# Peptides against a protein of PDB entry 9IZ0, part 33

Target 1, 345 residues: chain A of PDB entry 9IZ0
Amino acid sequence: ITCLGSNGHTYKQLVKGGNDDLRQDAVMEQVFEQVNGFLRSYRKTSQRNLSMRTYKVIPLALKTGVIEWVQDTIPLGEYLDSAHKVYHPKEWSLSTCRKLIAEKQMEDLETRLKVYDLVCRHYRPVFRHFFLESYADPVQWFTTQTNYARSTAVASVLGHVLGLGDRHGQNILIDKTSGEVIHIDLGIAFEQGKKLPVPECVPFRLTRDVVDGMGITGVEGVFRRCMEFTLETLRREEDSLLSVLEVLRYDPLFSWLISPLRRMKKQKMQLENFNQPESGNITTDASRDPKIQRNNVSGESEAERAILKVRQKLSSTLSVEASVGELIRIAQDPSYLALMFCGWS

## One batch from the design tools (peptide; made by RFdiffusion4, then SolubleMPNN)

Design b1_p10_1_s1 (from b1_p10_1, 6 letters changed)
Fold by OpenDDE base, seed 1:
Structure b1_p10_1_s1 (fold): chain B 345 residues (1-345), chain A 10 residues (1-10)
Amino acid sequence: as target 1 above (345 residues)
Amino acid sequence: EELPVLKPPP
């Protein structure tokens, strides 16, 4: 929908209706705004304008709300699919790569690694071209690539600490003006991605294309240093961050767990969006949600476990550099990436 | 900055 603001500007908005609880997104955006406050308060992060890009979410009901349409953005996955066809027209299609990974989903790690390596050889990274084609001025090119590496570093640390899941290329927007990343559909948090039928086993998205967008230094330099400064800030503000999360513990509307139905629906939609050529409204009449009486005792224990995991991720047992080094290693490890859902690449 | 109050189009 398009709405006229009280300021005379027209705002394009996404009305999301259905089984998606937009309150989860609204809560995560509130947490990001608090974290942005911490990042502004510390010299090392403030001097670099480090922030998580946010978008406005207004929940109107249990399953309906209005989301700000982030102007001048493109989904990372949409850009990558189009750019790969242009820059590597002789390589495999994304659909072929996804099919090969999906066919091996139930096989051993060795077989899955061989297929992942094979796919990687026939589907090369292209995301460097986003900056080269969009920004002909060298100063704009350097600035936007730097903003991308900075925003990706903040989002990677926050995504790990808050246990954000479902970070596929359609849930990451690129701002065409700033080069910054915007993370959307925040409905899988606090490591609930590990409860998917294909478990998420990486701390954040650091695929070959995500690294390719950082330029010739890859993860070294701007990205690594900005992850370190972000984690240093979050460790200093641990009690403040935990206090924000404790407010959510007492929100009777907040869901710390992904429902089995939402879990099945997200995976089915992931599979269906990859297998349909254009045609056909399947209105699955899911009008029989049995009233799961949420025993309040389960929700508090789930919130407590989620907060404890956040605290554990902020532990100073390892240096900031060692912790960031291990996160970057795991996020790029083929032994983890080969276990991901076929739509992760 | 006050968040602009969104009105539905007339």
Scores: peptide ipSAE 0.000, ipTM 0.378, DockQ to the pose 0.021
Fold by OpenDDE base, seed 4:
Structure b1_p10_1_s1 (fold): chain B 345 residues (1-345), chain A 10 residues (1-10)
Amino acid sequence: as target 1 above (345 residues)
Amino acid sequence: EELPVLKPPP
């Protein structure tokens, strides 16, 4: 929809309806605004204007609401698919890569690594071209690439700490003006991404294309240093961050668990992204409701476990540098990326 | 210290 603001400006907005609880997104955006407060309070983060990019979410009902349409954005996955066709027209299609990975989904790690490596050789990174195409001025190019690396670093640390899941290329927007990343569809948090049919095994998205966008220094430049400063800030503000999350523990409307319906919807979307629509009536006999024993694990016990996991991720047992180094290593590890829905791009 | 009050959704 397009709304006329009281200031006379027109604002495009996305009306989202269906099984997605926009309250989860709205709550997570409020957590990000609190974290942005912490990032502004510390010299190392404030001097770099480190922030999680936020968007406005107005829940209208239990399953409907208005989301701010972030102008001048593109989904990372949409850009990458288009750019790959331009820069690598002789390489495999995204659909071919998805098919090959899916065909080996039930195989052992060794077989999955072999197919992942094969896909990687036939689907090369292109995301560096986003900055080269969009910014003819060298200063704008450098600024936007720096903003990308900074925003990706903040989002990576915060996404890891909060256990933000469903971080596929359609849920990561790129701001064409600033080069910053905007994370959307925040309804899979607190490690609930590990409960997806294809479990998320990485702490954050740091695929080859995500790294290619950082330029020649890759992860060893602005990105690593900004991750370190962000994690240092979050460790200093551990009690403040945990206090924000404790408010959510007592929110009866906040879901610490992925709903079975949302899990099934994400499952279907994952499967549909593997199947080209061959017009085969797969009557998925939805009548096999596996007896989901509602283990009524009290929502309180799940909140407590989630908060404990956040605390564990903020632990000072390792240095900031060692912790960031390990996160970057795991996020780039082929043994994890080969298990992902789209770990190659 | 005032706990950061998350605003309830409208």
Scores: peptide ipSAE 0.008, ipTM 0.456, DockQ to the pose 0.025
Fold by OpenDDE base, seed 3:
Structure b1_p10_1_s1 (fold): chain B 345 residues (1-345), chain A 10 residues (1-10)
Amino acid sequence: as target 1 above (345 residues)
Amino acid sequence: EELPVLKPPP
């Protein structure tokens, strides 16, 4: 829908209806707004304008809501598929790469590493071209690439701490004006992505294309330093952050568990990305919602475990530099990337 | 210091 604001601006809005609980997205956006407060209060992060880009989510009912349509954005995965066809027209298609990875999903790690390496050799990174083609002015190019690296660093630290997982390329928007990343569909938090049929094994998405967008320095420079400053801020504000999360423990609207429907939907999206759209009207008769007696006891125990994991991730046992170094290492490790649905791009 | 109260989503 398009709404006219009282300010005379037109706002596109996405009305989501169906099986997506937007309350989790709205709660995560509120957590990000609080974290953005911490990032503004700390000199090292404030001087760099470090923030998690947020979008407005208004839940209207259990399965319906209005989401801000983030103007002038593109999904990372949509850009990468299009750009790869332009810049590497002789390489494998995204569908070919996906198929080969899927065919080996049940095989051992050694076999999965071999197919991942094969896919990587036939599907090279292209995300640097986003900045090169979008910005004719060298100052704009440098500024937007810097904003991308900064924004990705904040999102990576928050993604790790809050357990958002991999974040596939359709759930990451790129702002065409600023180069910043916007994470959407935040209904999987607190490591619930590890409970998916294809478990999320990385702390955040740091694939070859995500790195290629950082330019010639890759992870070494703006990205690493901004991760360090972000983690330093979150460690300083640990008690404030945990207090915000403790409010969610008692929020009856927040689900500490991935819903079976979201699990099935994410599984289906993982599977449908393998099959060409055969036009088959499968009217799934949605008429039997089994009353999931959410044992309140199970939700509270999962909330406590989630808060404990956040505390553990904010531990000062390792230096900020060592912690960030290990996170970057794990997020780029082929042994984890080969286990992902799309770890090559 | 007032603990940051998350507003319940509307």
Scores: peptide ipSAE 0.000, ipTM 0.371, DockQ to the pose 0.025
Fold by OpenDDE base, seed 2:
Structure b1_p10_1_s1 (fold): chain B 345 residues (1-345), chain A 10 residues (1-10)
Amino acid sequence: as target 1 above (345 residues)
Amino acid sequence: EELPVLKPPP
């Protein structure tokens, strides 16, 4: 839809209808705004303008709402599919790669690593080309690539700490003006991604294309240093962050668990994406969510576990550098990426 | 310091 703002400006808005609970997204955006407050208060993060990019979410009902249409953005996955066809026209298609990984999903780790390596050799990274194509001025190129590495670092730390799941290439937007990442569809948090049909086993998305966008230094430049400064800020503000999350413990509308329906929808989308190219809003008319009387006792126990897990991730037992080093290692580990739905790109 | 109150989603 298109809305006229009270300021006289016209805004495009996405009306989302269906089975997705936009309350989860709206709550996570408020958590990101609070974290952005912490990042602005700390010298090491403030002097670099570190932030999680946010967007407006207005829930209208249990399953409907208005999402801000972020102008001048592209989904990472959409850019990568297009760029691979242009820069590597003799390499395998994304559909071929997906098929080969899927055919081995029930095999042992050794077999899955072999097929992952095979896919990686026939589908090379291209995301560096986003910056080279979009910015003719070397200063703009360097600035936007730096902004990408910074925003990806913030999103990686925060995504790990909050246990954000479903971080596929369609749920990560790239701002064409700034090079910053914008994470969307925040309805899988607090490690609920581990309960998906293909379990998420990485702390955040740090695939070969995500790294290729950082340029020649990869993770060993702006990215690592900005992860360190972000984690240092979140450790400093641990009590403040936990206090924000405790408000969610008492929110009867907040979902600490992935719904069986959302799990089934993600399973179906995974199976359908094996058989068709990603095109089109599938309005699945799923009438009848049974009102599961949430036994309040189960929700409180899952909230407590989630908050305890956040506290554990903020632990100062390891240095910031050691903690970030281990997160980067795990996020790039082929033994985890070979198990993912799309770990090669 | 006033704890940041998350507003319930509307």
Scores: peptide ipSAE 0.010, ipTM 0.462, DockQ to the pose 0.025

Design b1_p10_1_s2 (from b1_p10_1, 4 letters changed)
Fold by OpenDDE base, seed 4:
Structure b1_p10_1_s2 (fold): chain B 345 residues (1-345), chain A 10 residues (1-10)
Amino acid sequence: as target 1 above (345 residues)
Amino acid sequence: PVLPTLTPPK
């Protein structure tokens, strides 16, 4: 839809309905705004203008709302698929790579590592070209690549700490103006991504293309240091962050668990991405909405577990540098990436 | 800053 603002400007808006619980997105955006407050209050993060990019979510009903249409953005996965066809036209298609990974999904880790390595050799990183194509001016190129690395660092720390799931290339937008990342579809949080049919095993998305966008230094420089400063800020503000999350414990509309319906939807989308659309009318009789009485007692225990897990991720047992080093290592580990739906790009 | 009130187009 297009809305007219009281300022006389027209705003494009996305209306979502059905099984998309926009309340989860709206709550996560509120958490990000609080964290942005912490990042602005801390010298090391404020001097770098570190923030999680947010978007407006207006829930209208339990399953319907309006989302801000972020102008001048592209999904990372859309850019990567397009750019890969341009820069590597002789390499494998994304569909071929997905098929080969899917065919080995039930195999052992060794077999999955072999197919992942094979896919990686036939699907090379291209995301550096986003900055080279979009920004002919060296100052704009450097600025936008720096903004990308900073934004990705903040999003990576927050994504890990809050346990954001479903971090595939379609749920990460790139701002074509600033180079910043915008995370969307925030309804899988607090490690509920581990309950997907293909479980998320990485703390955040740090695939080869995500790293290629950081330029020649990769993770070693702006990205690592901005992760460190972000984590240092979150550790300092632990009690404040936990207090924000405790408010959600008492929100009867907030779901600490992935809904069975959302799980089934994501399962179907994962399967459809592996199967070419054979036009088989699978009449999934969606009519059986199980009246899942949200037993309030189960929600509170899951909230407590989620908050405890956030606290554990903010632990000062390791230095900030050691913690960030381990997160970067795990996020790039082939043994985890080979298990992912799309760990190669 | 107060967010601009979005009015639906008539």
Scores: peptide ipSAE 0.000, ipTM 0.436, DockQ to the pose 0.020
Fold by OpenDDE base, seed 5:
Structure b1_p10_1_s2 (fold): chain B 345 residues (1-345), chain A 10 residues (1-10)
Amino acid sequence: as target 1 above (345 residues)
Amino acid sequence: PVLPTLTPPK
């Protein structure tokens, strides 16, 4: 829908209905706005304009809401599929690569590594071309690529600390004007991605295309430094961040667990991607929500475990540089990436 | 901050 604001501006909005709990997205966007306050307060982060890009979410009812339409954006996965056909027309299709990884999903690590390496040799990164083709001016090219690396660094640290899951290429938007990343569909948080049918074992998305977009320096430049400054800021504001999360512990509407419905929807999508390549909008008529009595005691114990894991990730036992170095290593490690869902690569 | 009241454009 398009709406006229009380300020005289027109706003395009997405109305969502169905089974997606937009309250989870609205709460995570509020946490990101508080973190953006911390990033503005410290010289090292404020001088670089470090922020998590946010969008407005208005829950209207239990399963309906209005989402801000982010103008001038493209999903990362949509750009990459289109660009790969242009720049590497002799390489394998994305569907062929996904099929080969999926066929070996139940095999040992050695077999999965061999297939992952084979796929990587036949499907090369292209995301550097986004900046080269979109920005003819060298200053705009450098500025937008720098904004991308900065925005990805903030999202990577914050996504690790909050345990954000489901970071596939359709849940990451690229702003065509600024080069910044915008994370959408925030309903998998606090390491609930490890409870998916194929567990998420990496701290954040740092695939070959995500690195290729950082330019010639890859992770060894603006990205690493901005991760370090972001983690330093979050460690300083640990008590403030934990206080924001403790408010959510008492929110009766907040879910610290992945919903059984969302888990089943992801399981079906993983099984259907085994048999057919069709991007069908599965309107799952999930009218039969089994009344799982929320034993309040189970929700409180999951909130406490989630907050304890956030505290552990903010621990100063390792330097900021050592902690960021290990996160970057794990996020790029083929032994973890080869275990991911076939749609992750 | 309260989101501005949104009305459909006429």
Scores: peptide ipSAE 0.000, ipTM 0.418, DockQ to the pose 0.022
Fold by OpenDDE base, seed 2:
Structure b1_p10_1_s2 (fold): chain B 345 residues (1-345), chain A 10 residues (1-10)
Amino acid sequence: as target 1 above (345 residues)
Amino acid sequence: PVLPTLTPPK
């Protein structure tokens, strides 16, 4: 829809209806705004303008709301599929790669690693081309690539700490003006991604294409340092962050658990994406909402477990550098990426 | 329904 703002400007907005609980997105965006406050308060993060890019979510009813249409963006997955066809026209299609990984989904780790390596050799990274083709001016190129690495670092730390799931290429937008990442569809948090049909095993998305966009230094440049500064800020503000999350413990509208319906929808989308190109707009009218009597007792216990996991991730037992180093290692580990739906790109 | 006007970011 297009809405006229009180300022006289027209804004495109996405009306989302059906089984997606936009209240979870709205709550996560509120948490990101609080974290952005912390990032502005510390010299190491404020001097680099470190922030999680946010978008406005307005819940209208249960499973209905309005999402801000972020202008001048492209889904990472859409760009990568297009760019791969242009720059590597003799390599395998994304569909071929997905099929080969899926055919081995029930096999042992050794077999899955072999097929992952095979796919990686026939589907090379291209995301560096986004910056090279979009920005003719060297200063703009350097600035936007730096902004990409910075925003990806913030999103990676926050994504790990809050246990954000479903971080596929369609849920990560690239701002064509700034080079910053915008994470969308925040309805899988607090490690509920591990309960998906294909369990999420990585702390955040750090695939070969995500790294290729960081330029020649990959993770060892701006990205690592900005992860360190972000984690240092979150450790200092641990009590403030936990206090924000404790408010959600008592929010009857917040869901600490992935709903069976959302799990089934993601399973269906995974199965359909094996047979058709990613047309992200399948509103399947699944009209049977089983009245999930939310046993309040189960919700409180899962909220407590989620908050305890956040506290554990903010622990100062390891240095910031050691903690970030381990997160980067795990996020790039082939033994985890080979288990993912799309770990090669 | 008049959607609440998204205040532009400052």
Scores: peptide ipSAE 0.000, ipTM 0.415, DockQ to the pose 0.025
Fold by OpenDDE base, seed 3:
Structure b1_p10_1_s2 (fold): chain B 345 residues (1-345), chain A 10 residues (1-10)
Amino acid sequence: as target 1 above (345 residues)
Amino acid sequence: PVLPTLTPPK
């Protein structure tokens, strides 16, 4: 829809109706706005204009809301699929790579690592080309690549601390004007990504293409330093951040758990991305859903555990540099990446 | 900042 604002400007808006509760997205955007306040107040982050890019979400009902249309954006996954076809037309298709990883999903780690390495050799990163083709001026190229590395660093720290899940290439937008990342579909938070049919085992998305977009320095340039400054700010503002999350503990409308319906929908979407109609009856014996013992864990006890996990991630037991170093290591570790959903790469 | 009241065009 297009709406006329009281300021005389026209705004394009997406009306989303369906099974997803937009209240979780709206709450996470409010948390990001508070964190952006902390990043603006701290000299090291303010001097670099570090922020999480936000978008407006207005929930209208349990299953209906209005989302701001983020102009001049492209999904990372849409750009990468198109760019791989252009720059590496002799390499494997993304569908072939996903199929090979998928076929080995139930195999041991050693077998999954061999397939992941094989896929990596036949599907090379291309995301550096986004900056090279979009910005003819060297100053614009450098500025937009720097903005990308900065915004990715903020999103990586916040994504880890808040336990954001479902960070596939369609849930990450790239702003074509600034080079900044915008994270969308925020309804998997507080480590609920570990409860997906294929558990998420990395702290944030740091795939080879995400690193390739940072340019020649990769993670060792602007990205690492901006992660360090972001984490230093969040550790300084720990009590303020925890106080914001405690307000959500008492919100009866906020779900700290992934809904069974959302889990089933993500499982179905994962399976539909496997079912190109080659007629192989893969009877996925759905019968071995491990009996989630419905321990009536009150929503309050899940909120308390989530807040405790945020506090643990903000612990000063390790230096900022050591903590960021370990996060970057784990997020790039093939032993973790090979265990991810085939649609993650 | 108050969100500008978005009125749908009549």
Scores: peptide ipSAE 0.000, ipTM 0.409, DockQ to the pose 0.020

